Peptides against a protein of PDB entry 2C5K. Designs and how they scored, part 56

Target 1, 91 residues: chain A of PDB entry 2C5K
Amino acid sequence: EDPFQQVVKDTKEQLNRINNYITRHNTAGDDDQEEEIQDILKDVEETIVDLDRSIIVMKRDENEDVSGREAQVKNIKQQLDALKLRFDRRI

## One batch from the design tools (peptide; made by RFdiffusion4, then SolubleMPNN)

Design b2_p20_6_s2 (from b2_p20_6, 8 letters changed)
Fold by OpenDDE base, seed 3:
Structure b2_p20_6_s2 (fold): chain B 91 residues (1-91), chain A 20 residues (1-20)
Amino acid sequence: as target 1 above (91 residues)
Amino acid sequence: SLEKLVTEEKRKALREAALS
């Protein structure tokens, strides 16, 4: 497995775990993981930046077809946005 | 508790792979 796919996989798993946590703790302040979740979400955002940079390098320096990888990152961004929405909607 | 799955090692591997 290449590093790009590994990072994609781990990022999606990370978001899934947070999503599952929110499902079990749908009330803000229910547990002491609020700050931890926010920190992990920021880490995911940094990971997305790294993924995008890798795609830019592949496209410009190697002139490779990056459509597939761009779609993967787009999917992760959508997953992140959906998770943020759930996170922010907790009462 | 929740743990970060994407390690700095994995990020470094990603960067190196992109440049290789």
Scores: peptide ipSAE 0.606, ipTM 0.923, DockQ to the pose 0.827
Fold by OpenDDE base, seed 4:
Structure b2_p20_6_s2 (fold): chain B 91 residues (1-91), chain A 20 residues (1-20)
Amino acid sequence: as target 1 above (91 residues)
Amino acid sequence: SLEKLVTEEKRKALREAALS
């Protein structure tokens, strides 16, 4: 498995785990993991930047077809945005 | 507990793969 696909898979799994955690803790301040969730979400944002940079390099330097990878990153961004909305809407 | 799944080593591998 190439590093790009591994990072994509792990990022989606990370978001799934946070989503599942929010399901079990749907009240803001319910536990002491609020800061850790925020930190992981920022880490995911950084990972997405790295994924995008990887695609830019492949497109520019290798002139490879990156449409599939771009679609994967787009999907992750949508998943992150949905999760952020859910997280912020906790009462 | 929650933990980061994407390690710095994985990010380095990603960067290296892109440049190779």
Scores: peptide ipSAE 0.609, ipTM 0.924, DockQ to the pose 0.807
Fold by OpenDDE base, seed 2:
Structure b2_p20_6_s2 (fold): chain B 91 residues (1-91), chain A 20 residues (1-20)
Amino acid sequence: as target 1 above (91 residues)
Amino acid sequence: SLEKLVTEEKRKALREAALS
């Protein structure tokens, strides 16, 4: 599999797992995973930076169409933002 | 439990693929 697609897939799965965890633990401070969630969210942000860098490098090749990849990264960013909002809203 | 799915190895593969 394409490493880019692999990372995209794993990143989305990562966010899904956190989202599912929040569903089961909808109150902040009611478990010992708060720090780990925060760490994983930061890791996802770093992964997005890597994905964007990958696209920038590919754009230097005139034969590369990166529109699809840009859309995928945009979707991940939106998913991350939505998850952050949900995470921060926990009482 | 929660754990990081994107490993440093996968990130390295991503960068390598972009440069190749």
Scores: peptide ipSAE 0.607, ipTM 0.924, DockQ to the pose 0.839
Fold by OpenDDE base, seed 1:
Order: structure tokens, then sequence, then C-alpha cells
Structure b2_p20_6_s2 (fold): chain B 91 residues (1-91), chain A 20 residues (1-20)
């Protein structure tokens, strides 16, 4: 498996695990994992930047078709935005 | 129990793959 697909897969899995955790812990401040979740979400944002840079390099250096990879990153961004909305709306 | 799945090693591999 190529490194790009590995990172995409792990990023989506990371977001799924946080989403599942929020489902089980929908009251803000009832455990000590809130700061850890915030840290992981910031790490995901950094990973998305790395994925985008990877695509830019491939497109410019090899003039390769990157439409598929761009679609994957777009999907991850949408997943992240949805998760942030759930996280922020916890009561 | 929550752990970061994307490690620095994976980020480095991503960068190296893009530049090669």
Amino acid sequence: as target 1 above (91 residues)
Amino acid sequence: SLEKLVTEEKRKALREAALS
C-alpha cells in the first residue's frame, strides 16, 4: 500500500474513532479525554495539509492525474467538518 | 484510550513518496 492511501485510511479511521467516542460521551466535561480529542483533531488538520502538499507536488512535478486523490482529501475534510460540528454541540 | 493513528513515520513516508 502506498503511503498516501495509508495516511488517508488512518485519518478516516481516526475520525471514526473520535465520532464513536462522542456518541458514547455526549456530555461535555464528564471525562478527561476532551483535551485529547481536541489535540487529535488538530493533528488531523495538520495531516490534511500534508496530504494536500503531496497532491500539489505530484501534480506539478509529474503532471499526473490527481483528481482521485483530491476527491479523497475533500471527503476527509467533509468528515472532519461534520465531526467538529458534533463535538462543538455537545451539552 | 484514544491514540494518534497517523505517526511521524507515516508523514515522512508520505513526503518521500511525493518527492520520488
Scores: peptide ipSAE 0.603, ipTM 0.923, DockQ to the pose 0.819

Design b2_p20_6_s3 (from b2_p20_6, 7 letters changed)
Fold by OpenDDE base, seed 1:
Structure b2_p20_6_s3 (fold): chain B 91 residues (1-91), chain A 20 residues (1-20)
Amino acid sequence: as target 1 above (91 residues)
Amino acid sequence: SLEKLVTKEKREELRKAALA
């Protein structure tokens, strides 16, 4: 499988799992899980940087149409932002 | 429970594939 698509898929699944966790745990207070979520979200941000770099290299060195990949990364960024908002709004 | 799905190995594979 294409490593780019694998990373995209796993990143989206990761964000979905956190989103589902927040749904089940809408109140803050579990320090261990709070730290775990924060750590995972930071890793997702770094993963997005890697995805963007991958696109830049392909566009520059391979002259391939990367519009589809750019759209995928944009979607992940939007999903991440929405999740951060939910995470921060927990009472 | 929560666990990291995107491993360092997968990220490294992504980097290598992009530069290949």
Scores: peptide ipSAE 0.400, ipTM 0.872, DockQ to the pose 0.787
Fold by OpenDDE base, seed 4:
Structure b2_p20_6_s3 (fold): chain B 91 residues (1-91), chain A 20 residues (1-20)
Amino acid sequence: as target 1 above (91 residues)
Amino acid sequence: SLEKLVTKEKREELRKAALA
């Protein structure tokens, strides 16, 4: 499998798992898990940067159609933003 | 439990591409 697609898939699954966790734990207070979630979210943000850079290089050096990949990253960004909002709203 | 799913290996492959 293409490393790009693998990373996209794993990133989306990661966000889904956090989202499910928040559903089960809709209140803040578990310090250990709070830190872990924050760390994972930061890692996802960095992963998105890597994905974007990959697209830029592909567009520049290979001159290939990257619209599909851009759409995938856009979707992940939207998912991340929604999750961050949900995470921050927890009481 | 919450675990990171994106491996360092896969991210490194992306980084290598970004440096090309």
Scores: peptide ipSAE 0.413, ipTM 0.874, DockQ to the pose 0.634
Fold by OpenDDE base, seed 2:
Structure b2_p20_6_s3 (fold): chain B 91 residues (1-91), chain A 20 residues (1-20)
Amino acid sequence: as target 1 above (91 residues)
Amino acid sequence: SLEKLVTKEKREELRKAALA
């Protein structure tokens, strides 16, 4: 498996784990993992940048069809946005 | 537990491609 697909897979699993955690801990301000979640979410944002850069290089230098990869990144962005909303709405 | 799954190594492989 190429690094792109592995990163996509790991990123989605990361977001799923956080989402599951929020489900079990739907209140903020009383958890030692709050800062950890915020840090991981920031890393996911940076990872998305890396994924996008990878796609840009493939289109420019390799001239390969990247539609599938673009769709995967789009899905991750949507998953991240949804997770951020859940995280921020906790009281 | 909440640990980072995307390793720095794998992200670096993507970055290296972008730097080329």
Scores: peptide ipSAE 0.407, ipTM 0.871, DockQ to the pose 0.625
Fold by OpenDDE base, seed 5:
Structure b2_p20_6_s3 (fold): chain B 91 residues (1-91), chain A 20 residues (1-20)
Amino acid sequence: as target 1 above (91 residues)
Amino acid sequence: SLEKLVTKEKREELRKAALA
C-alpha cells in the first residue's frame, strides 16, 4: 500500500471515530476531547492539502490516471465538512 | 479515545513524494 492510500484510510477512520464520538456525546462539553477534536480536524485539513499536492504531482510528473484518487479526496472533504457542521451544532 | 491516526511519519512520506 502506497502512502497515499494509507493516509486516505487513516484520515477516513479518524473522521469516523470523531463522528462516533459525537454520536455518544451530542452535547458540547469542556473535557479534553473537545479540544482534541479541534486539533485533529485542523490536522485533517492539512492532510487534505498534502493529498491534493500528491495528486497534482502524479498528474504532472508521472502522467498517471488520478480520477480515483481525486474521488477519494473529494469524499474526505465532504466527510470533513459534514462532520464540522455536526460538531458545531451540538448544544 | 481520539488519538491521531494519521501520523506525521505517514504524512511526511506523502509530502516528500509531492515536493517535485
Scores: peptide ipSAE 0.398, ipTM 0.870, DockQ to the pose 0.698

Design b2_p20_6_s4 (from b2_p20_6, 6 letters changed)
Fold by OpenDDE base, seed 3:
Structure b2_p20_6_s4 (fold): chain B 91 residues (1-91), chain A 20 residues (1-20)
Amino acid sequence: as target 1 above (91 residues)
Amino acid sequence: SLEKLVTEEKREELREAALK
């Protein structure tokens, strides 16, 4: 598996795990994972930058279709935004 | 507990590719 797909896969899994954690912990500050979640979310943002850079490089080749990868990154961004919203809405 | 799943190894491989 290429690094792009591996990173996409692991990033989505990270977000899924945080999402599931929030489902079980809907009270902010009720556990010792608040800072860790924030750190992971920040790391995901940095990872997305790396993914976008990778796509930009691929797009330099007019014969290489990057639509699929762009859609994947878009999906991750949407997932991240939704998760941030859930995280911020915790009481 | 939660932990980062994206390995630095894979991120570095991705970054190296992006340097081109």
Scores: peptide ipSAE 0.493, ipTM 0.891, DockQ to the pose 0.702
Fold by OpenDDE base, seed 5:
Structure b2_p20_6_s4 (fold): chain B 91 residues (1-91), chain A 20 residues (1-20)
Amino acid sequence: as target 1 above (91 residues)
Amino acid sequence: SLEKLVTEEKREELREAALK
């Protein structure tokens, strides 16, 4: 499996784990993992930048159809945005 | 406890590709 697909897979799983954690800790300040969650979310944002750049290179240098990979990244972005919303809306 | 799942190795491979 290529690095792109592996990173996509790991990123989605990472977001799923955070989502499950928030479900169990639905009140802000309930635990000491707030900073860790914020750090992981920032790393995910940076990872998405890397994924987008890799798509640009494939489209430019290899002239491959990147629509599938673009859809994968779009899905991750939507998952991240939904997770941020849940995280920020905790009381 | 939460942990980062994306390996630095795979992220580095993507970054290197993006620099070309």
Scores: peptide ipSAE 0.493, ipTM 0.890, DockQ to the pose 0.617
Fold by OpenDDE base, seed 4:
Structure b2_p20_6_s4 (fold): chain B 91 residues (1-91), chain A 20 residues (1-20)
Amino acid sequence: as target 1 above (91 residues)
Amino acid sequence: SLEKLVTEEKREELREAALK
């Protein structure tokens, strides 16, 4: 599996795990994992930047159809935004 | 506990590609 698809897969799984964690811990400060979640979310944001840059390079240098990869990244961004909303609204 | 799933190795491969 190419690095792009592997990163996409792992990123989505990461977001799923955080989402499941929030479901079990729906109050801020419920445990000591708050900062860890914040750190992981920041890493996901950086990962998305890397994914986008990878797509730009493919489109520019290889002139390949990147529509599929763009759709994957778009889906991850939507998943991240939804998760951020859940995380931030915990009381 | 939560763990980071995206390895630094794979992220580095993406970063290197972005430098082209």
Scores: peptide ipSAE 0.494, ipTM 0.891, DockQ to the pose 0.625
Fold by OpenDDE base, seed 1:
Structure b2_p20_6_s4 (fold): chain B 91 residues (1-91), chain A 20 residues (1-20)
Amino acid sequence: as target 1 above (91 residues)
Amino acid sequence: SLEKLVTEEKREELREAALK
């Protein structure tokens, strides 16, 4: 498996685990993981930048069809946005 | 209990490719 697919898989799993954690801890300040969650979300944003750049290289320099990979990154962005909304709405 | 799952090694491979 190539690094792109591995990173996509790990990123989605990271977001799933945070989502599950928020479900169990729906009150802000319930525990001391607030900063850790923010750090992981920021890391995911940086990872998405790396994924997009990888796609740009394939499209520009390798002349390959990148539609499938673009769809995967789009899905991750949507998952991230939904998670941020849940995170910010905690009382 | 929360931890980062994205391997730094794999991220570095993507970054290196992006610099081409």
Scores: peptide ipSAE 0.493, ipTM 0.891, DockQ to the pose 0.603

Design b2_p20_7_s1 (from b2_p20_7, 7 letters changed)
Fold by OpenDDE base, seed 3:
Structure b2_p20_7_s1 (fold): chain B 91 residues (1-91), chain A 20 residues (1-20)
Amino acid sequence: as target 1 above (91 residues)
Amino acid sequence: MREIRERLRENVKKLREATE
């Protein structure tokens, strides 16, 4: 498995774990775990930048069809956005 | 959370290394 696919997999797993946490904690807390989640979400945003960069390089230097990878990143972005919305709307 | 977070960081590093 190439690094891109591994990162995609790990990112989705991380977001899923956060989503599960939110399910168990539907009210906003003021603890270290909440802060950790904020940090993880920020890390995921930076990870997406790295994924996009890899796609740009692949398209530019290898001239390969990157549609599949672009779709994967799009899916992660959607998952992140949905999760952020769910996280922020907790009372 | 810690284990997957650390693994993700390591794999991101590998991705960056593979990215020209």
Scores: peptide ipSAE 0.634, ipTM 0.931, DockQ to the pose 0.870
Fold by OpenDDE base, seed 1:
Structure b2_p20_7_s1 (fold): chain B 91 residues (1-91), chain A 20 residues (1-20)
Amino acid sequence: as target 1 above (91 residues)
Amino acid sequence: MREIRERLRENVKKLREATE
């Protein structure tokens, strides 16, 4: 796989693992894992910026159709947003 | 969490290196 597809895969897997954690921890706590999850979510936000940058460069330098990659990034953004809402709404 | 987080960071680095 190229770096783009690997990053997409890794990002979705990371978000899925956090989602599973939230399922097991429906009440917000002050443990180390709660803080780690917040850090990971910020890392994912930065990763999305890097994915978008790579698409811009591909458009510029390779002049290839990037619609499929744009759809993948959009899907990750939606997954991240849904996860953030679920994480923040815990009592 | 740590294993996937570390792999993601490594692959993001590769992506940035491939991005002008």
Scores: peptide ipSAE 0.638, ipTM 0.932, DockQ to the pose 0.875
Fold by OpenDDE base, seed 4:
Structure b2_p20_7_s1 (fold): chain B 91 residues (1-91), chain A 20 residues (1-20)
Amino acid sequence: as target 1 above (91 residues)
Amino acid sequence: MREIRERLRENVKKLREATE
């Protein structure tokens, strides 16, 4: 079992679920889940920090090729940024 | 969202433990 890949998968799934919620709730304040989503987005930001830390350790201590993992984290960051724009621009 | 959120937290914990 690879904790890194599991976290990547779970993070992507979490962001997808939020994106689907926004599609169904295109106006802010439509649901009590708005605050929960804000909390989840902050959790994802911290998760990205943890993913980056694990990559640093692999690069330094294990001397592993981390290019693939770096690309995965980059994609998550892009997905998060796009989702934040959708979430924040809702009226 | 609660189920995936909890699973994510657990797996992040495992990731941190593996990192340290």
Scores: peptide ipSAE 0.637, ipTM 0.931, DockQ to the pose 0.888
Fold by OpenDDE base, seed 5:
Structure b2_p20_7_s1 (fold): chain B 91 residues (1-91), chain A 20 residues (1-20)
Amino acid sequence: as target 1 above (91 residues)
Amino acid sequence: MREIRERLRENVKKLREATE
């Protein structure tokens, strides 16, 4: 498995874990886990930038079809946005 | 979540190394 696909997989797994946490914790808490989630979300945002950069390089240097990878990144962005909404709307 | 977070960071590093 190439690094891109592994990062995609890991990112989605991180977001899924956070989503599961929110399901179990429907009210905002003041604990270390809440702060960790905020940090992870920022890490995911930076990861998306790295994924996009790798796609740009593939298009430029390798001249490969990146449509599938672009769709994967788009999906992650949508998942992130939905998760942020759930996280922030908690009482 | 810590273990997955660390794995992600390691794989992101590999991705950046593969990205020219």
Scores: peptide ipSAE 0.637, ipTM 0.932, DockQ to the pose 0.865

Design b2_p20_7_s2 (from b2_p20_7, 9 letters changed)
Fold by OpenDDE base, seed 1:
Structure b2_p20_7_s2 (fold): chain B 91 residues (1-91), chain A 20 residues (1-20)
Amino acid sequence: as target 1 above (91 residues)
Amino acid sequence: LREIRERLRENVEKLRKATE
């Protein structure tokens, strides 16, 4: 499996792990790790930037159809956005 | 949480090295 697909799959798994953590700590003040969670969300955003860059390079250098990869990145963005909304709505 | 952060950093580095 190529690095792009590996990173896509693993990033989604890490987002699921964070989602599970938020489920266990759904009340504000229940844990001291809010800043760490924010840092993780920023790391995911950086991952998305790198995924998009890899697609741009593929378009430029290999002239291959990247629509499938673009759809995968869009799906990760949607998962991240949903997680951000859930995190911000913690009581 | 630390493990999650480390995995994401590893992923970024892996992809960066594979992209010119």
Scores: peptide ipSAE 0.470, ipTM 0.891, DockQ to the pose 0.632; fails the geometry check
Fold by OpenDDE base, seed 4:
Structure b2_p20_7_s2 (fold): chain B 91 residues (1-91), chain A 20 residues (1-20)
Amino acid sequence: as target 1 above (91 residues)
Amino acid sequence: LREIRERLRENVEKLRKATE
């Protein structure tokens, strides 16, 4: 069991789910859940911080190659940024 | 949305415990 890989997978899944929600509600006045979506995006940012921290610990304490994990976190950051752009551009 | 938020918070907690 690898908590890092589990969280990476789950985070990407949740980002896809919220992206689908935004697609169904792609107008700023279509729902009253804007604050909840913003909170979710902040939760994802916190997840990324924790993923980065786990990588730092692996580099320091385990002295393992973390390049693969760093690439995974980078992909999540890119997915989050794309989602933020979609959310902010709602008309 | 509630389920999404709960899953993310649970994941954060899992990572925190695994890192500490």
Scores: peptide ipSAE 0.466, ipTM 0.890, DockQ to the pose 0.608
Fold by OpenDDE base, seed 3:
Parts: structure tokens; sequence; C-alpha cells
Structure b2_p20_7_s2 (fold): chain B 91 residues (1-91), chain A 20 residues (1-20)
């Protein structure tokens, strides 16, 4: 029911789907959807921005401990960075 | 890939609505 947790979970699932796609298309010249993948990665970055904003609002307005949520966002950032690295290193 | 893009856009919208 928590939209933050819902988006975190779903974003990670989408990143996994993209990762699987890259696995099947691990040759840069063999993938005709490079631009679409770049757009997806940008959408994930936007999602992270919105997640961070929600944390800021929660910390400011609700004065709650946000360490757990910050850790979750950090994990997504790490997953995204790993995916970007893999995508850039396609041969 | 289209479905992935659509899902991510939906997620952003969900967060926007939930964030003050």
Amino acid sequence: as target 1 above (91 residues)
Amino acid sequence: LREIRERLRENVEKLRKATE
C-alpha cells in the first residue's frame, strides 16, 4: 500500500528485465533498441529523483527516520550503475 | 521494452501524486 515501497520494488524488477534483455543482446551492433534502452535508463534516473524527493518531504514534514528508505534508494542507484556499466561495455 | 517504459512512467506518476 505504501507507494514508495511499491515503486522501489517495481523499479528493481524493471531493471532486472532490462538486464535480462541486455544479456540476450550483449552485442552493441546487434541491438536495434539502444535508444529505447537509453530512454529507459533515463526514466529510472527520474524515478530515483522522485524517490529522493519523497524522502526529503518525509524527513521535513513527518520528521521520521528515513535511513531505511535512503538505503533502499542507494540500492537502486547501485543497481542502475551496474546496469549502465554493463550496457556501456557491450561488445 | 515498451512495457518497461510505460511501467516506469506510471511509477513516476504514482510517486508524484503521493509526494507533497
Scores: peptide ipSAE 0.468, ipTM 0.891, DockQ to the pose 0.615
Fold by OpenDDE base, seed 5:
Structure b2_p20_7_s2 (fold): chain B 91 residues (1-91), chain A 20 residues (1-20)
Amino acid sequence: as target 1 above (91 residues)
Amino acid sequence: LREIRERLRENVEKLRKATE
């Protein structure tokens, strides 16, 4: 398995772990780790940037079909956006 | 949460090393 697929899979797993954490701490008053969660979300955004860069390099240097990888990155972006929405809606 | 943060940073490093 190539590094791109490894990172895609692992990033989605980490997003699921954060989602589970939010489920257990569904109120802002019950969660004293808001800043840490914000930092994690920023780390995910950085990961997405790097995934996009790797796709650009593949198109340029390897001349491979990247449509599948682009779809995977889009899926991660959607998962991140859904998580952000849930996090912001905490009471 | 700390473990999640560290894992994400490791992932970024993996991609950086693999990307020309």
Scores: peptide ipSAE 0.468, ipTM 0.891, DockQ to the pose 0.609

Design b2_p20_7_s3 (from b2_p20_7, 8 letters changed)
Fold by OpenDDE base, seed 1:
Parts: C-alpha cells; structure tokens; sequence
Structure b2_p20_7_s3 (fold): chain B 91 residues (1-91), chain A 20 residues (1-20)
C-alpha cells in the first residue's frame, strides 16, 4: 500500500485511541499512561512534518495534484489540536 | 496504545524512504 495513506490511517487510529482514553479518564492523572499519551502526541506532531514533506516532494519533483493529500493532513492537524485542547482542560 | 505507536513509527520510516 501507499505509505502516505498507511501513515494517515495509523495517525488517525492513534488519535482515536487517545480520545477514547480521555473519555474514560476525564480527570488528569500522574501515571505512566498520561506520560505515554504525551509521548504519542509528540510522535504525531513529528509525523505531520513527515507527511507535509512528502507532499512538498510530490509537488516539486512529480508535479502531481496533491490537494487530496493536503486535505487529509489538514484534517489530522485539526483532530490533533482538538485532542490537545481536550487533554489539557482535564482537572 | 504503544502497539499502534510502534506500527506508526515503522510506516513513517517507509514514508521517509519514499520521500526524496
């Protein structure tokens, strides 16, 4: 499969898992799971950089229409931002 | 959640290899 699409799929699944955790844990804790979530969120931020790089290369070297891929990355960024806000607002 | 994280890291590496 296309590695771009696989990464998009994995990223969204990862964010969904975190979102489900927050739903079950609406009070902020100080345990290994909270630290794990912070680590995963940082990985997702770096993954978005890699996705954007791949789009830039396609535009530059292959001259392909990347509008669909740009929309997918935009959606992931929005999902990440919403999740961060939800995570940080927990008491 | 670490299992998905591991798979994501592996597939990101494949994406990087495919990116010039």
Amino acid sequence: as target 1 above (91 residues)
Amino acid sequence: MREIQKRLRENVEKLREATE
Scores: peptide ipSAE 0.672, ipTM 0.940, DockQ to the pose 0.864
Fold by OpenDDE base, seed 2:
Structure b2_p20_7_s3 (fold): chain B 91 residues (1-91), chain A 20 residues (1-20)
Amino acid sequence: as target 1 above (91 residues)
Amino acid sequence: MREIQKRLRENVEKLREATE
């Protein structure tokens, strides 16, 4: 598996785990786990930048499947935004 | 969750290395 697909997989797994945590913890807290989630979300945001950079380089080769990778990154961005909304709106 | 975070960081580095 190429690095791009591995990163996509890891990112989605990370977001899924956070989503599962939020499901079990729908009340905002102020503990180590909340801080960990905030740290991970920042890592994911930076990861998306790296994924986009990778796609830009891939676009230099017209034989590469750019549309598929762009769709994957778009999906991750949507997942991240939805997760951030759930995380921030917890009462 | 930190274990996945660690692996993600490692694989992002591989991605960066593969990115010209």
Scores: peptide ipSAE 0.674, ipTM 0.940, DockQ to the pose 0.915
Fold by OpenDDE base, seed 3:
Structure b2_p20_7_s3 (fold): chain B 91 residues (1-91), chain A 20 residues (1-20)
Amino acid sequence: as target 1 above (91 residues)
Amino acid sequence: MREIQKRLRENVEKLREATE
């Protein structure tokens, strides 16, 4: 399997799970769980860097059309930003 | 949460290995 697509899938799933958690826990409380979410969000941020790097290499070295992959990463960035906003706005 | 996190980290490593 293409590791890029697997990473995209895993990232989306991770963000969805956090989003579902926030829906069930609209107030900040469990410090350990909050820290876990922060760690996961940090991992996602770093993952996006790795995804972008892979796209740059594909565009440069293989000269392939990367529009689809760029759109996927853009979608993940949007999902991450929206989730971070929800997470930070919790009382 | 941590199970998906672990899998993500593993697959990111595979992605990095595939990236020049």
Scores: peptide ipSAE 0.674, ipTM 0.940, DockQ to the pose 0.881
Fold by OpenDDE base, seed 4:
Structure b2_p20_7_s3 (fold): chain B 91 residues (1-91), chain A 20 residues (1-20)
Amino acid sequence: as target 1 above (91 residues)
Amino acid sequence: MREIQKRLRENVEKLREATE
């Protein structure tokens, strides 16, 4: 089992679900839904920190090539930034 | 969305446990 890859998968799925929700709700929703999305986005931001830390440790302790994992995290960061922009632009 | 959030939190914990 590779917890890194599982976290990457879960993170992307979470962001996709939020993105789909925004597609169906292109205007600001009720306070409960807005708060839920904000809470999830904060979790994703913290998850990215944990992913980066795991890469640093792998580089240091395992001395393995981490370029693939770095690319995955970069992709998640881009997805998060795009989603946050889309979320914030809703009227 | 909370179901995925819960699973993500659980798997992040596993990741942290595997990270020094």
Scores: peptide ipSAE 0.674, ipTM 0.940, DockQ to the pose 0.845

